Peptides against a protein of PDB entry 7BDX. Designs and how they scored, part 2

Target 1, 212 residues: chain A of PDB entry 7BDX
Amino acid sequence: EMGAAACTLLWGVSSSEEVVKAILGGDKALKFFSITGQTMESFVKSLDGDVQELDSDESQFVFALAGIVTNVAAIACGREFLVNSSRVLLDTILQLLGDLKPGQCTKLKVLMLMSLYNVSINLKGLKYISESPGFIPLLWWLLSDPDAEVCLHVLRLVQSVVLEPEVFSKSASEFRSSLPLQRILAMSKSRNPRLQTAAQELLEDLRTLEHN

## One batch from the design tools (peptide; made by RFdiffusion4, then SolubleMPNN)

Design b1_p10_3_s4
Fold by OpenDDE base, seed 1:
Structure b1_p10_3_s4 (fold): chain B 212 residues (1-212), chain C 212 residues (1-212), chain A 10 residues (1-10)
Amino acid sequence: as target 1 above (212 residues)
Amino acid sequence: as target 1 above (212 residues)
Amino acid sequence: EPITTAPPPP
């Protein structure tokens, strides 16, 4: 209870750039983000056994941790910190996104995908994430999720790859050979307007790349 | 571990007035400060049994909680919040200061006394604290501590009472009859310059009140 | 472009 409450308050105030700078300027930031990855991994490993009620204090704690990482990654110095000093956390997030089944822990997946999207705004961050082993298969695995918000944030991350020629060129062959085009086309007809727009924009970006 | 790390980061960023306003502007503040009191009380009750290593994660967690309360009380709106909406926390802090023996949990006592001092800057806060049952005996109990920092913060809180005529007048008889004058005089000769100064200033304030 | 998040309402 108390840990989840403290972490939730820290999540709330981390929406401020000044708070992110204060978190990172302290000597405790490295340890905090190291333990964050371990805690999130421990939580996901526990899901195969005990039906942790999704509204448990543990779930709320992990959501707050993922929210903090997201908000840190929203700021330029936060992206730089994560990419330079917390790569293990990024590796853990990528692993956990692969370990979760379609429809499992939807809210956590959305928060983790938001953090990866924010990291992808930095070219060095996008390079690091996209060079992860199995990154492209992971995107397609996540795009098979029944949840529109999960799929939306996957499409945004795919767009970050496609819009950066230096990154896209390295994986273009694998990307083209495995692209779930029919799935993306189906999403462009979604009743969810955000998902519809993101799928349409990605299809336009892909058409532009085929003609260049 | 993770809870203590999150709480320590929240403590660090709470030194900012804007962060204090953000903490208090959220709908989670009341619950957080309620659980804070319960957690601190549970920790102090555990000290009579298991030798919790003072450097334990639990100790660090409680120190961070006390630090957050102190920093909230440093801001005008934070004092107003504590005095209006978190009186149970103030009552708990006063109780725990009485339950701890001389030399026991010195760092925690210092943090709790700092929070009470900050609350005492607000006239309504000073009235509330000074009207607590056994407040004056508690001050003398705390002034018997061998630690100079504990005694320093007690003397500062006593000064807040003495400098406010509306508060001092209500307890002046009990104050005069129980005042450990010889102990305060001994502190005015301390090798600790901060303790020496605080004791000397209080003795000057007391002399002024005897002549008025 | 960056996404910020907040705790859910009570």
Scores: peptide ipSAE 0.382, ipTM 0.873, DockQ to the pose 0.377
Fold by OpenDDE base, seed 3:
Structure b1_p10_3_s4 (fold): chain B 212 residues (1-212), chain C 212 residues (1-212), chain A 10 residues (1-10)
Amino acid sequence: as target 1 above (212 residues)
Amino acid sequence: as target 1 above (212 residues)
Amino acid sequence: EPITTAPPPP
């Protein structure tokens, strides 16, 4: 319980850039982010494949951790820190996103995807995550999720790849050969306006790339 | 482990007034401070009377909690919050200071005394803690500690009482009858310059009150 | 634009 309460407060204040800088300027940041990945992994491994996300202190604790990572990644120095000094955490987030089934642990999955999106704003971060083994299959696995918010954040990650020629050129063949076009087309007709817009924009970006 | 790491980061950033305001402006502060007292109490109750302070994740966790309370109490709105909305925590801190033996859990004792000193800066806070049953005996119990830092912070609390006529007048009879004058005189000759100064100042303040 | 998150309401 106390851990969840402390992490929730830390999550709340981590919305401030100055707080993120203060966290990263200390000597405790490395330890915190090192064990964050382990804690998230332990939680995900404790979930049975058929059990829904537990509304528990442990769940709230892990959500707060993922929220902190997201808010750190929202800041330029935070992105740099994660990509330079916490790569194991990024690897863990990518792994956990692969381990979770469609519809499983949706809240955590969204927070982890938001963190990866923030990392993808930095070219170095985008390169790092996109060079992860099985990154393209992982995106399509995640895009099979029934949750509109999960799919939205997958589309935003895909857009980050597509809009960066230096990254997209390396994966373009695999991307084009495996693209779930029918799924994206279906999303462009979604009742969720954010998902609909993101899918439409991505389809436009892809069409632009086919003509070049 | 993760709880200790999170609380350590929260402790570090709580040195900022803006972070304290952000913590208190949220809806999670009450829960956090409510369970903080329980967590500290559980830790102290787990200590055997003959065992030294454990260098453990749990110890570090509780130190960080006490540090957070201290830093919150350093700010005017934090003092107001604690005295209005977290009185149970203050009662717990007073109790735990009574339960700990001289020389036992010195680091935690110092942090708790620092928090009470910060609370004592507010007249309402000073009234609240000084009206606690057995407050004067508690001060003398704590002043029997062999640790110079513990004794320093006890003297600072005593000074907060002595320098506030509205508070001191209520306890003056008990205070004068039970004052460990020989102990304070011994501290005025301490090799610790901070303790020496605090004891000298308190002796001067007491002499001034005897002439009035 | 980067995403910033906050704890859910009680």
Scores: peptide ipSAE 0.382, ipTM 0.873, DockQ to the pose 0.375
Fold by OpenDDE base, seed 2:
Structure b1_p10_3_s4 (fold): chain B 212 residues (1-212), chain C 212 residues (1-212), chain A 10 residues (1-10)
Amino acid sequence: as target 1 above (212 residues)
Amino acid sequence: as target 1 above (212 residues)
Amino acid sequence: EPITTAPPPP
């Protein structure tokens, strides 16, 4: 209980840039983010099947950790820190997103995807993530999720790749050969307006790339 | 490990007034400070004798909790919150300071005394603490501690009482009848310059009160 | 635009 409460408060206040700077300005940041990766990994490995007790102390704690990573990655110095000093955490997030089944731990997936999206705002971060082994297959695995919020944040991450020529050119062949176009087209007709818009924008970006 | 790390980061960033406001502006503050009191109480009750493993996760966690309370009490709105909405936590801190033996959990005592001192800056806080049952005996119990830092923060709290006529007048008879004058005089000769100064200032304040 | 997250209300 108390650990989850403290971590939740830290998550809440980490929405401030000054708080992120304060976290990173201390000598404890490296240790904290190292243990964060290990803790998230232990939680995912402990999941026996698709039923997650959302209200458990452990679940709340892991959500708060993922939220903190997201909020750190929202800030320029936070992205730099993650990409320069906490690559193992990024590797862990990518691994955990692959280990979770479609429909499993939806809220955690969304938070982890938000963190990766924030990292992808930085060219160095986008390069690091997109050059990770199995990245393209991982995107399509995640896009098979029945949850609209998971799919939305996958589409946003795909869009970050597509919009950066220096990154997209390296993966263009694999991307084109494996693109689940029918799935994205189905999402462009979703009743969820956010998912619909994101799928439509991605389809427009892809059409623009085929003409160039 | 992870809980202590998160709480330690929250402690570090709580040195900012804006972070204290952010903590208190949320609906989670009441629950957090309620559990804080319970957690600190459980820790003190688990102490079997005078040996504290200072490097334990639990010790680090409790120190961080006490540090957060101190930093909240350093801010005007934080003092108001504690005195208006978290009186049980103040009662718990007073109780725990009484339950600890001289020389036991020195670092925790110092942090708790710092929090009470910060609360004593506000007249309403000072009234609440000083009107608590057994407050004067508690001060003298704490002043028997062999640690100079504990004694220093006790003397500062005593000084807060002495400097406020509206508070001191209510306790003046008990205070004068129980004052460990020889102990305070010995502290005014301490090799610790901070303790020496605090004891000397208190003796000067007491002399001024005897002439009025 | 970066995403900032907050804990859900209780």
Scores: peptide ipSAE 0.381, ipTM 0.873, DockQ to the pose 0.388
Fold by OpenDDE base, seed 5:
Structure b1_p10_3_s4 (fold): chain B 212 residues (1-212), chain C 212 residues (1-212), chain A 10 residues (1-10)
Amino acid sequence: as target 1 above (212 residues)
Amino acid sequence: as target 1 above (212 residues)
Amino acid sequence: EPITTAPPPP
């Protein structure tokens, strides 16, 4: 309980750029982000099969951790820190996104995907995560999720790859051969306007790349 | 471990006025400070007799909590919040300071005394804590501590009372009759220059009040 | 644009 409350307050204040700088300017940041990865992994491993996400203190604690990582990655110096000093955390987030089934831990998936999206704003971050083993298959695994918010953030991460020629060129063959085009086309007809727009934009970007 | 790390980061960033405002502007502040009191109380109650303070994760967690309370009380709006909305926490801190023996949990005592000192900067805060049952006996109990930092912060809290005529007048009879004058005189000869100065200043303030 | 997140309301 107390740990979750403290972590939730830290999450709330981490929306400030100055707070992110203060977190990273301290001597405890490395330890915090190391244990963050371990804690998130332990939580996901504790989930018995098809058990849905619970509004427990433990769940709220893990949400706050994922929220803090996201907010750190929202800041330029935070992205630099994560990519330089907390690569294991990024690897853990990628692994956990692969370990979770479609529909399992939806809120956590969204927060982890938001963190990866923020990391992808930096070319160094985008290169790091896109060069991770199984990254493209992972995107398609995540895109099979029934949740619209999960799918939205997957599409945004796919866009970050497609809009960076230096990254996309390295995986273009695998990307084109494995693209779940019918799923993306279905999303372009979604009743969710954000998902619909993201899917339409991605389809337009892909069409532009086919002509080049 | 993770809770202590998160709480330690929250403590570090709470040194900022803007972070204190952000903590208090959130919807989770009341819950956090309620559980803070409970957590500190549970920790102190778990100490078996003369067990000294350990550099454990639990101890570090409680230190971070006391540090956060101190930093919140350092800000005007934080003092207002504590005195208006977290009186139970202040009562708990006063109780715990009474429950701890001389030389027991010295670091925690110092942090709790710092929080009470910060609260005492506000007349409303000073009135609240000074009107708590057994406040004057508690000050003398704490002043029996062998630790110079504990004694320093006790003397500073005593000064806050003495320098506020509206507060001192209510308890002046009890204060004068119970004053451990020989202990304060001994502190005025301490090799610790901070303790020496605080004891000298208090003795001068008391002499001034005897002539009025 | 970067995404910032906040705790859900109670």
Scores: peptide ipSAE 0.381, ipTM 0.874, DockQ to the pose 0.375

Design b1_p10_7_s2
Fold by OpenDDE base, seed 5:
Structure b1_p10_7_s2 (fold): chain B 212 residues (1-212), chain C 212 residues (1-212), chain A 10 residues (1-10)
Amino acid sequence: as target 1 above (212 residues)
Amino acid sequence: as target 1 above (212 residues)
Amino acid sequence: LEPLTTAPPP
């Protein structure tokens, strides 16, 4: 209980750029983000047996950790820190997104995808995550999720790849050969306006890249 | 481990007034400070048997909690919050300071005394803690500690009482009858300059109050 | 690209 309460307060205040700078300016940040990955991994591994109530103290704790990582990645110095000093955490987030089934831990998936999207704003971060083994198959696995928020954040992460020619050129053949075009077209007709817009924009960007 | 790491980061960032305002502006602050008191009490109760290594994750967690309470009490709105909405936490801190023996959990005593000192800056806070049952005997119990930092913060808390006529007048008879004057005089000759100064200032203030 | 921030649910 107390750990989840403290971590949730830290998540709330980490929405401030000055708080993110203070977290990173201390000597404790490295240890914190190292243990964060291990804690998230232990939680996801525990899901295969117990009907963990999504509202448990442990679930709230892991959501707060993922929220802190997202808010750190929202700041330029936070992205630089994650990509330079916490690569294992990024690798863990990518692995956990692969280990989770469609519809499993939707809120955690959204937070982890938001963190990766924020990392993708930095070219160094985008290069790191997009060059991770199985990244393109992982995006399509995640895009099979029935949840509109999961799919929205997958489409945003795909867009970050497509908008960067230096990254897209390396994966363009794999991307084009495996693209779940019918799924993206279905999302462009979604009743969810955010999902609809993200799918339409991606389809327009893809059409522009086919003509070059 | 992870709870102590998160709480230690929250302690570090709580040195900012804006972070304290953000902690208190959320709907989670009440629950956090309620559980804080329970967690500190559970820790102090566990000390009577196990040689708890002072450097344990649990010790670090409780130090971070006491540090957060201190930093919240350093801010005017934080003092107002503690005195209005977290009185049970203040009562718990007073009780735990009474339960600890001289030389036991010195660092925790220092942090708890610093929190009470910060609360004492507010007249409403000073009234609340000084009107607590056994407050004057508690100050003398704490002043028997061999640790100079414990004694320093006790003298500062005594000074907060002495400098407020509206508070001091209520307890003046008990204070004068039980005052460990020889102990304070010994502290005024300490090799620790901070303890020496605090004891000298208190002795001067007490002499001024005897002439009125 | 605009960064995303998150807050605890109420």
Scores: peptide ipSAE 0.426, ipTM 0.879, DockQ to the pose 0.394
Fold by OpenDDE base, seed 1:
Structure b1_p10_7_s2 (fold): chain B 212 residues (1-212), chain C 212 residues (1-212), chain A 10 residues (1-10)
Amino acid sequence: as target 1 above (212 residues)
Amino acid sequence: as target 1 above (212 residues)
Amino acid sequence: LEPLTTAPPP
């Protein structure tokens, strides 16, 4: 309980750039983000046994951790910190996104995908995550999720790759050969307006790249 | 571990007025400060049995909680919140200060005394804590502590009472009859310059009140 | 690309 309450408050205030700078300006940040990865990993591993109620203190705690990582990654110095000093956390997030089944831990997947999207705003961050082993298969695995919000954030992350020619050129062959085009086309007809727009924009970006 | 790390970061950022406002502006603050009191109480109760290493994660967690309360009480709206909505936390801090033996949990006592001092800057806060049952005996109990920093913060809290005629007049008879004058005089000769100054100032304030 | 921020649920 107390840990989840403290972490929830830290999540709420981490939306401020000045708070992110204060978190990163201390000598405690490295330890915090190291343990964050371990805590998220331990939580995901526990899901295969105990039906942890999604409303548990542990779930709320891990959601708050993922929310903090997202908000840190929203700031330029936070992205630089994560990519320079907390690569293990990024690796852990990528692994956990692969280990979670379609429909499993939807809210956590959304937060983790938002954090990766924010990291991908930096060319160095985008390079790092896109060069991760199995990154392209992971995107398609995640795009198979029945949840529209998971799929939305996958499409945004795919767009981040597509918008950077230096990154896209390295993955272009694999990307084109494995692209779930019919799935993306189905999303472009979604009743969810955010998912519909993101799928339409991505399809437009892909068409533009085929003509160049 | 993770809870202590999160709470330590929250402590570090809570030194900002804007962060305190953000903590208090959410609907989570009441729950957090309620559980804070319970957590501090549980920790102090556990000390009678297990020799918890002072460097334990639990100790660090409780120190961070007390630090957050102190920083919240440093801000006007934080004092108003504590006195209006979190009186149970103030009652808990007063109780724990009474339950802790001289030399026991010195760092925690200092943080709790700093929080009460900050609350006492508000006339409403000073009224609330000074009207607490056993407040004057508690001050003298705490002033018997061998630690100079504990004694320093007790003297500052006593000064806060002495500087407010409305509060002092209600307690003046009990205060004068139980005042450990020889102990305060000994502190005014301390080699600790902060303790020496605080004891000198209090003795000057007391002399001024005797002539009026 | 605009960064995304999150907040705790109410």
Scores: peptide ipSAE 0.426, ipTM 0.880, DockQ to the pose 0.417
Fold by OpenDDE base, seed 4:
Structure b1_p10_7_s2 (fold): chain B 212 residues (1-212), chain C 212 residues (1-212), chain A 10 residues (1-10)
Amino acid sequence: as target 1 above (212 residues)
Amino acid sequence: as target 1 above (212 residues)
Amino acid sequence: LEPLTTAPPP
């Protein structure tokens, strides 16, 4: 309980750029983000396919950790910190996103995907994530999720790859050959307006890249 | 470990007024400070006279909690919150300061005393603390501590009482009759310059009050 | 690309 409450408060205040700078300006940031990855990993490994009670102290704690990582990655210096000093945390997030099944831990997947998207705003971060083994298969695995928010954040991460020619060119053949086009086309007809728009934009960007 | 790391980061950022406002502007502040008191109480009750390893995750966690309370009380809106909405936490801090022996949990006592001092900057906070049963005996018990930092923060809290005529007048008879004058005089000769100055100032203020 | 910020649920 108390750890989850403290972590939830830290999550709430981490929406401030100055708070992110303060967290990273201290000597404890490396330790915190190292243990964060381990804690998230331990939590996901404990699920054993059980439908997690989303209101447990453990889940709330892990949500707050993932939320903090997201908010740190929202800031330029936070992205730099994660990409330079906490790559193991990024590797852990990628692994956990692969270990989770479609429909499993939706809220956690959303926060982890938001963190990866934020890291992808930095070209160095995007390179690191996109060069991870199994990255493209992971995107398509995640895009099979029945949850519209998971799919939305996958599409945003896919868009970040597509919008960077230097990164996209390295994976363009694998990307084109494995693209779940029918799934993306179905999302462009979603009743969720955010998912609909993101799928439409990605389809437009992909069409532009086929003509160049 | 992870809870202590998160709480330590929250402590570090709570030195900002804007972070204190953000913590208190959320719906989680009441719960957090309620559980904080219970957590600190559970920790002190678990000591059973053992010389606590000050480097334990548990002690670091409790230090961070006490540090957060101190930093919240350093801000005007934080003092207002504690005095209006978290009186049980103040009662807990007073109780824990009474339960601890001289030389026991020095760092925790310092942080708790700093929090009470900060609350005492507000007249409503000073009234609440000073009207607590056994408050004056508690001050003298704490002033018997061999640690100069504990004694320094006790003297500052005593000074806060002495400098407020409306509060001091209610307890002046008990204060004068139980005052450990020889102990304060010994502190005015301390090699610790901060303790020396605080004891000298208090002795000057007390002399001024005897002539009025 | 605009960064995404999150907050705890109410």
Scores: peptide ipSAE 0.426, ipTM 0.880, DockQ to the pose 0.406
Fold by OpenDDE base, seed 3:
Structure b1_p10_7_s2 (fold): chain B 212 residues (1-212), chain C 212 residues (1-212), chain A 10 residues (1-10)
Amino acid sequence: as target 1 above (212 residues)
Amino acid sequence: as target 1 above (212 residues)
Amino acid sequence: LEPLTTAPPP
């Protein structure tokens, strides 16, 4: 319980850039983010067939940890820190996103995807994530999720790749050959307006890239 | 481990007034400070004869919690919050200070005494603490500690009582009858300059009150 | 691209 309460407060205050700078300016940040990855991994491994008690202290703890990572990645110096000093955490997030089944841990997936999206704002972060083995298959695995928010954040991450020619050129062949076009087209007709817009924008960006 | 790491970060950032305001402006503060008291109590109860591993994750966790309470109490709105909404936590701190033996948990005692001192800056906080049953005997019990920092923070808390006529008048008879004058006189000759100064100032304040 | 910030649920 106490760990979840402390992490929840730390998550709430991490929305401030100055708090993120204070976290990263100390000597404890490396330890914190190292243990964060391990804790998230242990939690995901514990889910093997059990119905996730979403309201459990452990679940709330892991959500708070993922929220902190997301908010750190929202800040330019936080992105730089994660990509330079906490690559193992980013690798762990990518792994855990692969380990989770469609419909499983939706809230955690959203937070982890938001963190990766924030990291992708920097060219260095985008390169690091997109060079991960199995990154493109992982995107399509995640895009198979029935949850509209998961799919939205996958589409945003895909858009970050598509909009960066230096990154997209390296994976363009695999991307084009495996693109779940029918799924994205279906999302462009979603009742969720955010998902609909994101899918439409991505389809427009893809059409522009086919003519070049 | 993860709880201690998160609390350590939260402690570090709680030195900012804006972070304290952010913690208190949310709906999670009440839960956090309630569980903090329970966690500190559980830790102190676990010490029964065991050599405190000062470097344990649990010890560091409790130190971080006490540090957070201290930093919250350093801010005017934090003092007001604690005295209005977290009185049980203040009562717990007073109780735990009584349960700990001389020389036991020195670092934790210092942090708890610093939190009470910070609360005592407000007349409302000072009244609340000083009206606690056994408050004066507790001060003298704590002043028997061999540690100079513990004794320093006790003297500061005593000074807060002595300098407030409205509070001191209520307990002046008990205070005068139980005052460990020889101990305070010995502290005025301490090699610790902070302890020496605090004891000298308190002796001067007491002499002024005897002439009135 | 605008970064995303999160907060604890109420």
Scores: peptide ipSAE 0.426, ipTM 0.880, DockQ to the pose 0.404

